# Ledger of designs, part 173: peptides against a protein of PDB entry 6NYY

Target 1, 212 residues: chain A of PDB entry 6NYY
Amino acid sequence: KHFEQAIERVIGGLEKKTQVLQPEEKKTVAYHEAGHAVAGWYLEHADPLLKVSIIPRGKGLGYAQYLPKEQYLYTKEQLLDRMCMTLGGRVSEEIFFGRITTGAQDDLRKVTQSAYAQIVQFGMNEKVGQISFDLPRQGDMVLEKPYSEATARLIDDEVRILINDAYKRTVALLTEKKADVEKVALLLLEKEVLDKNDMVELLGPRPFAEKS
Target 2, 212 residues: chain A of PDB entry 6NYY as posed
Amino acid sequence: KHFEQAIERVIGGLEKKTQVLQPEEKKTVAYHQAGHAVAGWYLEHADPLLKVSIIPRGKGLGYAQYLPKEQYLYTKEQLLDRMCMTLGGRVSEEIFFGRITTGAQDDLRKVTQSAYAQIVQFGMNEKVGQISFDLPRQGDMVLEKPYSEATARLIDDEVRILINDAYKRTVALLTEKKADVEKVALLLLEKEVLDKNDMVELLGPRPFAEKS

## One batch from the design tools (peptide; made by RFdiffusion4, then SolubleMPNN)

Design b2_p27_3_s1 (from b2_p27_3, 10 letters changed)
Fold by OpenDDE base, seed 5:
Structure b2_p27_3_s1 (fold): chain B 212 residues (1-212), chain A 27 residues (1-27)
Amino acid sequence: as target 1 above (212 residues)
Amino acid sequence: SVMEIKSEEEREMLSISESRTGLSLEV
């Protein structure tokens, strides 16, 4: 209880009660957030869902809150599951509406950053190899790349491959769980906010043991 | 060995689990 409220204050900001979404936008948000929630439910290395909401907060139209694990080491598989969960909103929009919206911009930024970090900072790509370069910080004049133009092209290609693989994995998962995404989206449209207990009642217990 | 978060990008990547705003308001 107190910990969840602290997370809500730090992350969510004040609920902007002033933004009334149109019914079609609210429907898009519900299916988008349901995609995140269901992907996180069925991915082993995803963090446990605490809350999912379609009430606008700050710059977000909806959000899913997770309990982060105190983890200092991440595997390639763990990072992939996190990418898939982050793509869950975009994939849900595609599956249910046959169209994509601008709503996934922040998700795509996070996925892009993760993919580049895996390849050029963590050495997790076999073609690029066991390399680690500092990514330019926002505002740093990148005067010289520590690698050739051929390596730059290879990095760009392997980033696209990694993101596309995560996207395909998410499409496969949410297609298999399509009925569950719809159940969550419909319940979100009714309640506007769901917690972990609502998800357990709707989907059954999460198939992965919560590492306490 | 504890992984040291050296870059803002690494912090953002690791913090992805803390809060996911699915849809950003159209800026």
Scores: peptide ipSAE 0.108, ipTM 0.656, DockQ to the pose 0.374
Fold by OpenDDE base, seed 4:
Structure b2_p27_3_s1 (fold): chain B 212 residues (1-212), chain A 27 residues (1-27)
Amino acid sequence: as target 1 above (212 residues)
Amino acid sequence: SVMEIKSEEEREMLSISESRTGLSLEV
């Protein structure tokens, strides 16, 4: 409890009880968060869901919190599942509403950053090859790239391919699990906050054995 | 040499501890 609240304060900030979402916006947030939650539930290498909330906090309208595994080494497959989980909100919006919102901005930023890191820092792309370059940090004036413009274009293309593959995988998953996404979203609209136990009651046990 | 993910940024890239929906665009 105290530890979770501390993490919640550090990550989410204080609940902005003053932001009243319109019912349609609240519905969008619920389905968005349900997409994250369900994607994380059915992806083997996703982090375990701790909490999902549609109560606005800080700059966020909703959030899903995950318990990071004590893992220092990530495979390409693990990074892909994490990307899919991160895309779960956007994909849920597309599946249920036939439209996308600005709600996925932070998710898309994270996915983009992960994709670039995989290709240019971790050498995980066969076309780009076994290279590792520092990505420009926010505020770094990158005057010169350590690679050609042709390599830059190749990187950009392979990033798009990787993100699109993750997106398609997420669409397939959440389409298969569409009824589960709806169940989670509806329960979120009722309770505003769900924990792991609520998810187990709703969906059954997560199909991946928790390596205790 | 297992490159430890050293930077907090690399950890943030890899560690989706929180998904935040609807960050108000600070216009």
Scores: peptide ipSAE 0.112, ipTM 0.651, DockQ to the pose 0.479; fails the geometry check
Fold by OpenDDE base, seed 3:
Structure b2_p27_3_s1 (fold): chain B 212 residues (1-212), chain A 27 residues (1-27)
Amino acid sequence: as target 1 above (212 residues)
Amino acid sequence: SVMEIKSEEEREMLSISESRTGLSLEV
């Protein structure tokens, strides 16, 4: 309890209790957050869910909080599951509403950044090969790329493939678990905030042993 | 050699500590 509240203060900022979402918008947020929560629940290498909320905080309309593992080395498989969890909101919107919103902008930015890093920093793509380049920082004059225009196009194509593969994996997962996404979304609309215990009550214990 | 996770950016990329949905467009 006290530790969770301390994390909430540092990460979330002040709850903007003043932003009244319209019922349809609140519903969209609930299903979006439920998508993140359920994807994280059923992906082995996703971080454990601590809390999911549809109460607006700062600039966000909803949020999911995770406890990161003390991990310094990530596998390609682990990074893929993290990408899938991050796409869970967008995928949930697609499955339930057949419509996408701007709500996934931050998620898509994170997924895009992760995909580029995997390919150009970590050398995790077979076609691009075992290369490592610094990604241009925001505001760095893109000096001469250390690779050809053909390599740049290859990188862009392989990034798109990686993101699309993560998206398809997430669609498959959340389609299989569609009823669980619905349960979480409906309970979010009722309680506005769910914790790990609420998730266990709804979905059963997480199928992956928490590495202590 | 302990590969020090050097950049805050690598930590941010790897640390999905929070997913935020629906950044209000600053109108």
Scores: peptide ipSAE 0.130, ipTM 0.648, DockQ to the pose 0.431; fails the geometry check
Fold by OpenDDE base, seed 1:
Structure b2_p27_3_s1 (fold): chain B 212 residues (1-212), chain A 27 residues (1-27)
Amino acid sequence: as target 1 above (212 residues)
Amino acid sequence: SVMEIKSEEEREMLSISESRTGLSLEV
């Protein structure tokens, strides 16, 4: 409880009560956040859900908060599930509205960064191979890439493949769990904030042993 | 050697602690 509240204050920023979302926008946010929540619930290697909210905070219109594991080593499978969870909002919008919004920008940024890191830093792609390059930091002079333009194109292609695979996996999952996404979204529209206990009451216990 | 995830970017890439849905108006 106290630790969760401390994380909420540090990460969530101040609630901007001044951002009144239109009902349709609030609905979009609810289904988006429900997508994250449900994906995280049914993905083995996703971090445990702490809270999901459709109350605007800082630059966010809604959020899903997870307890990060004190984990330093990630498998390719773990990174994939994390990507799928991050795509859950975008996928939910597609499934329920047949359209996508700009709401997933930060999610897509995170997924893109993760995909590039997997391919060019962690050597997790068979076509690119067991290579590790430093990604240019913001403000670093883009020095000549230590690889050819052909390798750059290959990296970009394999990043797209990895993201698309994660997207398809998320579509399959949230399509299977469509009724659960709907339940979470509707409850979010009612309560505005859900915790882990609300999710257990709604969906049943998470099917994976929580490594506490 | 414990690979310290050294960079803020690596921490951000691995930091799934919060998914924020929003318009970054910094377009």
Scores: peptide ipSAE 0.111, ipTM 0.654, DockQ to the pose 0.427

Design b2_p27_3_s2 (from b2_p27_3, 8 letters changed)
Fold by OpenDDE base, seed 1:
Structure b2_p27_3_s2 (fold): chain B 212 residues (1-212), chain A 27 residues (1-27)
Amino acid sequence: as target 1 above (212 residues)
Amino acid sequence: SVMEIKSEEERELLSISSSKIGTSLEP
């Protein structure tokens, strides 16, 4: 309890007890976070879910917390599943509400950054090839791109393809698991916070062996 | 290809941004 709260404070910031969400907003947050939670539950290479919350913290209206694996090396498949998990909130909103909100901005930023890194840093795209360029850091003068405008366009196109593939995969998964997303969302609206045990009770055991 | 991602030990908090949820960004 105390340790978890300390970790939550470090990661999520202080609970904004002053931020009262409207019922419709709270519902949107619940389904968004349920999307993350369920995607992470059924994706093999997703990190184990620790907690999901719709209590506003810092800049977030809700969050899903995962136990990161102590790994320094990621496969393309692992990165794809992480992208899908990150898209889970947006996809859930689309499935249940037929609308997209600004709530997924940070998720989309993370997905975009991951996609660019895969293509231009990790050489994980066959069309772009085995290249590795440093992505400009925030505040670095974007010096001349070490590649042609044609290569820049190719990179942008392949990033879009990768994100779209992750999106489609997430749509397929959460459509299949739509009832599970709803169960999690409804329970979130009731309890505001769910842990791994709540998820096991609701969805059954995670179908992937936790790599010890 | 196994790439060394500098695991920023950033515990991935997947969070909804506090931006106004109600504004559907039309595509």
Scores: peptide ipSAE 0.029, ipTM 0.606, DockQ to the pose 0.247
Fold by OpenDDE base, seed 5:
Formats: structure tokens, sequence, C-alpha cells
Structure b2_p27_3_s2 (fold): chain B 212 residues (1-212), chain A 27 residues (1-27)
């Protein structure tokens, strides 16, 4: 308990108990976080869920907390599942509300960064080929791109394809598991915070053995 | 970030962010 709260403070910031979410905002957050939680539950290479909350912390209105696996090497399949989990919030909003919100901005940034890294740092795209370039960091003087404008266009096109494929995969998954997303969202609206045990009670055991 | 070799200690937090742009999640 105390250790988890300390980690939550470091990662999420202090609980802003003073921010009263409107009922509709709270509903949106609940379904968004349920989308992340359920996507992570049914994706083999997603990290184990520790906690999901709709209590505002720091900059977030809600969050899902995962325990990362101790791994230094990621496969293309693992990175795809992580992208799908990250898209779970946006996809849940689309499935249940038929609209998208600004709440997924940080998720979309993470997905975009992952897609570019796969193509231009890890050489994971067959059309672009076995290349590895440093991505400009925020504040780095954008030095001249080490590749042609034609290569830049190809990279941009292949990034869009990869993100769209991850999005479609997430839509398929959360459409299949729509009832599970709703169960999690409704319980979040009641309890505000769920742990792994709550998820097991709702959904059954995670279908993938946690590799210890 | 999936790009950063996550230190073993970095817990992944996926969150819905309050858009700084003052656009309330209000419909």
Amino acid sequence: as target 1 above (212 residues)
Amino acid sequence: SVMEIKSEEERELLSISSSKIGTSLEP
C-alpha cells in the first residue's frame, strides 16, 4: 500500500481531489481507461495491469498503471501489442460514444513515436529497409535529415500504415470484448479505482501466463 | 516510452490527459 502510493505520486503526481469531474467527463474517463485496461488484458505482449483509476492525478483525468516486464529486447509483435494497448482509450471512446476527445493526445504521441522508432531506428519495415537514424529529441537542432526527401515521404507513409494497422487491430479486439469494456467502465464509475483482483473477478484470469 | 529502454523501475502509466488547450472534455 504505502509503496504503491509513493510510486503513484511520482508517476501520476498528487491526487487533485479538488477537481470535480462532471458526470459526463467522468463517464468518458471511465470508458477510456476501461479501453486501456481491457486491451492490455487480452493482448499477449502487453504488460500486466496493476491498477486502473478515474481519480484525477497531476495532468491525467484517469490512468491505467502497468508493471513493465524486465526486457531489453522487443519484437515487432510486442511493439504492435503495446501500440494497441495505448490506442485502447481512443478506440473505446469511438465504440461507445461515436466521438473522439482530446484526452488521447498523449496516447497518440506515444503511438506516433513508437511507429517512427520502429521504422527509422529499429529497421522493422521492409519497404524502408534496414536503417537506423537518431530521431530528433525535443530541443535538438533539427540537423539535416540523413535521408532524401523521397525516403522521408516513404517513412511518413509507412508510419501511417503501421498506426492504422494497430488502430484496426484495436478496434477488432475491443469490438469483440465490448461487453468486458462496459463491465470495467461501469465498475470504475462505482469504485473509482480497480486493481488486478477486481479485473480477475470481472473478466476471469488473464489468458496469458505472467512470465515471472 | 516504448522507445526508451525503460529502466526496470519505470512503471507504465497510460492516462487520459487534461488537454492544456483548455478544451474541456465537455461535449
Scores: peptide ipSAE 0.027, ipTM 0.555, DockQ to the pose 0.149
Fold by OpenDDE base, seed 3:
Structure b2_p27_3_s2 (fold): chain B 212 residues (1-212), chain A 27 residues (1-27)
Amino acid sequence: as target 1 above (212 residues)
Amino acid sequence: SVMEIKSEEERELLSISSSKIGTSLEP
């Protein structure tokens, strides 16, 4: 208990116990976080889930916490699964409510950043080619792009393709696992916080051997 | 496959934002 709370404070910040969500908002958060949790559970290259919560912390209304693998090198396949896991919240909202909310803004930002990095920093796109450019940081005067406007358009198109492919993959996964997303969401509405053991009880053991 | 080098092993926190600002797939 005390050790978990200490880890939670370090990662998620202080609980906003004063932020009372309306029941419908709390339901949206529960299904959003369940989408992240279930996507991470069934994606081979996703990091192990530690905790999922619908208790507001910092700037978030809910969260899923993962233990990163001890690795410094990431494959294209690993980055795709991380994108899918990050899209899990938005996709869950679409599947269950047929609507999208502003709650996925930070997730979409992370996915967008990852897609651009894969294409323009890591050279992972065959059409754009083996290029590596630094992404402009916030506040950098982008004086001149190191590539043509035609290349800029190609990059933008390939980023959209990559994100859409990750989105479609996540839709397929969470549609297949729709009942599991609902189980997790309903239990979140009851307990507000779930750990790895709760997930094992609900879904069975994770289908991928954790490389410890 | 081409590989990325990650500099920091940070624990991942995925969250629903409290922000009411619109979402975009473009930076």
Scores: peptide ipSAE 0.028, ipTM 0.583, DockQ to the pose 0.189
Fold by OpenDDE base, seed 2:
Structure b2_p27_3_s2 (fold): chain B 212 residues (1-212), chain A 27 residues (1-27)
Amino acid sequence: as target 1 above (212 residues)
Amino acid sequence: SVMEIKSEEERELLSISSSKIGTSLEP
């Protein structure tokens, strides 16, 4: 308990108990977080879910917390599942509300960053090839791209393809698991915080063995 | 499979961001 709260404070910031979400906003957050949670639950290479919360913390209105794997090396498949999990919130909003909110901005940023990293840092794209370029840090004036404008266009296209593929995969998954997303969202609206045990009770055991 | 090296610290909280910009998409 105390350790989890400390981690939550470090990662999510202080609980904003003063931030009262409107019921519709709270519903949006619940379905958003349920999307993350369910995507993570049914993706083999996703990290195990520890907690999902719709209690506002710091700048976040809700969050899903996962146990990171003690790994330094990620496969393309792992990165894809991570992208899908990250898109789970946005996809859930689309499935249930038919609208896009600004709530997924950070998720989209993460997905975009991951896609670029896969293509231009890790050489994971066949068309772009086995190249590795340092991505400019946020705020660095990219004075000169280390690659041609043709390569830049190719990168941008392949990034979009990768993100769209991850998005479609997530849509397919959460559409299949739509009832589970709704169950999680409804339970979130009731309890505000769910743990792994709540998810097991609701959805059954995670279909993938936790790699110890 | 091509593998990425990531440092441990990114305990990824997947979070919905409170964007202050209330763009109410008015229907």
Scores: peptide ipSAE 0.032, ipTM 0.611, DockQ to the pose 0.216

Design b2_p27_3_s3 (from b2_p27_3, 11 letters changed)
Fold by OpenDDE base, seed 1:
Structure b2_p27_3_s3 (fold): chain B 212 residues (1-212), chain A 27 residues (1-27)
Amino acid sequence: as target 1 above (212 residues)
Amino acid sequence: SVMEIRSEWERELLSVKELRTGLSLEE
């Protein structure tokens, strides 16, 4: 309990009990977080789910918390699954509400950054090729790009393709698992916080062996 | 599959020992 609270404080900050979400907003958050949780559950290369919460903390309205693997090297497949997990909230909102909210802004930022990194830092795109450029850091003056405007356009196009592919994969997954997303969302609305055991009770054991 | 070293931002995320995804009020 104390250790979990300490970790939660580091990740999400202090619980802002003062943020009273409207019932409809709370419902949106529940389905959003359920999307993350379920996507992470059924994606092989997703990190193990520790906790999912719809209690606002710090600047977050809800969160899914995962235990990162002690892994420094990632495959393209692993990065794709992580992108899909990150898109799970937005996709869930679309599936259940037919609308998108601003709540996924940080998720979209992360997905965008990952996609650019894969293409321009890790050379993981066949069309762009085996290139590696440092992405400008936040606040760095955009120095002259070491590549042409044509290459820049190609990069942007391939980033969009990669994100769209991850999005479609997530839509397919969460559509297949729609009933599971609903179960998690409804239980979140009741309990506000779920752990791994709650997820096992709802969904069964995670289909991928957690490397201890 | 090409294995690549994590980006600096991914390393930063890992430094927190936990990955959080979800709704944020941060603009």
Scores: peptide ipSAE 0.022, ipTM 0.551, DockQ to the pose 0.360; fails the geometry check
Fold by OpenDDE base, seed 2:
Structure b2_p27_3_s3 (fold): chain B 212 residues (1-212), chain A 27 residues (1-27)
Amino acid sequence: as target 1 above (212 residues)
Amino acid sequence: SVMEIRSEWERELLSVKELRTGLSLEE
């Protein structure tokens, strides 16, 4: 309990009980967070879910918290599953509402950063090749890129391909698990906060053994 | 060191512990 509260304070900030969401917005948040939760549940290389909440906090309307694995090396497959989990909210909105919202802004930022990192830092793209360039830090003057305009265009194209592939994978997964997403969303609307045990009761045990 | 995460974005990428819906406009 104390450890979870400490993690919640550090990651999510203090609950702002003062933010009253409209019922339709609260529904959108519930399905968005359910998308994250279910994607993370059924992706092998996703981090274990700790908590999912639709109670607004200082920087968000809802959140899904995960326990990161103590690992320093990531495979391309692991990074893809993380991208899919991160896209789970946006994909859930698309599946259930046929529309997208601004709610996925931070998710898309993370996915974009991950895709660029995979291609230009980790050398994980065959077309771009075995290259590694430092990306400018946020606020750094964009110095001259160490590659040609042709390479820049190739990078941009391959980033879009990677993100689209992750998106399609997530759509396939959450379409297959659509009933589970709905179950989680409805329970979130009732309880506002779910933990791992609630997910097990609702969906059954996670199909992937938690690598201890 | 092979284990040193040098960039801030690498740290963010590798330290993802929370997925959020929406950003507060108040920051």
Scores: peptide ipSAE 0.190, ipTM 0.662, DockQ to the pose 0.395; fails the geometry check
Fold by OpenDDE base, seed 3:
Structure b2_p27_3_s3 (fold): chain B 212 residues (1-212), chain A 27 residues (1-27)
Amino acid sequence: as target 1 above (212 residues)
Amino acid sequence: SVMEIRSEWERELLSVKELRTGLSLEE
């Protein structure tokens, strides 16, 4: 308990109890976080869910916390499932509200970064090939790209394809599990915070053995 | 080091030993 709270403070920041979300915004947050939680629950290579919350903390309106596996090497399949989990909030908003919000900006940033890393750092794309370049950091003088403009366009196209594939996979998953997303969202609106045990009670045991 | 082969995103995840996803207040 005390250790978990300390980690929550470091990662989530201080609870902004003073930000009263409008009921509609709170509903959006609940379904967004439920999307993350359910995607992570049913994706084999997603990290185990520890906690999901709709209590605003720091810059976040809600969050899902996962315990990453201690691994040093990631497969393309593992990275795809992590992308899908990260897209779970945006996809949930689309499925339930037919509209998207600005709230997924950080998720989209992470997905974009992962997609570029897979293609240009890890050589995981067959069309681009076995290449490894450092991604320009914000503020680094974009020195001459070590590849042609044609290669740059190809990279951009393949990044979009990868993100769209992850998005479609997430849409398919959360559409299949739509009732589970709603159950989690409704329970979040009631309890504001759910743990792994709440998820097990609501959805049953996670279908993947936790290699703990 | 084995840490050098990771994306910045993966390094961040490993450093905190927790993944956080969710809605941002920043537009």
Scores: peptide ipSAE 0.100, ipTM 0.647, DockQ to the pose 0.288; fails the geometry check
Fold by OpenDDE base, seed 4:
Structure b2_p27_3_s3 (fold): chain B 212 residues (1-212), chain A 27 residues (1-27)
Amino acid sequence: as target 1 above (212 residues)
Amino acid sequence: SVMEIRSEWERELLSVKELRTGLSLEE
């Protein structure tokens, strides 16, 4: 409990209990966060869920927190599952509401950054090849790209392909698990905060052994 | 060291992750 609270404070800041969401917005947040939670639950290489909340915190209306394993090396498959988990909120909104919101902005940013990193930093794309370039940091002078405009276009295309593949995978997963997403969302609307134990009670044990 | 070559992205991968529903940019 104390450790989780400390992690929460570091990541999300203080809960903004003063933000009153409209019921429809709260519903959207619940299904969004349920999408993250369920995607993370059923993806082999997703990080273990710590907590999911629809209580506004910092700049977030809701959040799902994951404790990454002490892992320094990531496979392409692991990064894909993480992308899918990150897309879970957006996909849930699409499946349940037939509309998308601005709620996924941070998620899409993370997915975009991951896709670019895989292609241009980790050399994980066969078409682009075994290259590694530093991604421009926020505030860094855009130095001349060390690659041609043709390579830039190729990178952009392959990034879109990778993100779309992750998106489609997430759609397939959450469509299959649609009932589970709804269960989690409804329970979130009731309890506002769920932990791993709540998820086990609701969905059963996570099908992947936590590497101890 | 392997730690010195870690991108900001790699550091993010190693930290506790938070997936969140963002506030509307219209704030």
Scores: peptide ipSAE 0.202, ipTM 0.675, DockQ to the pose 0.414; fails the geometry check

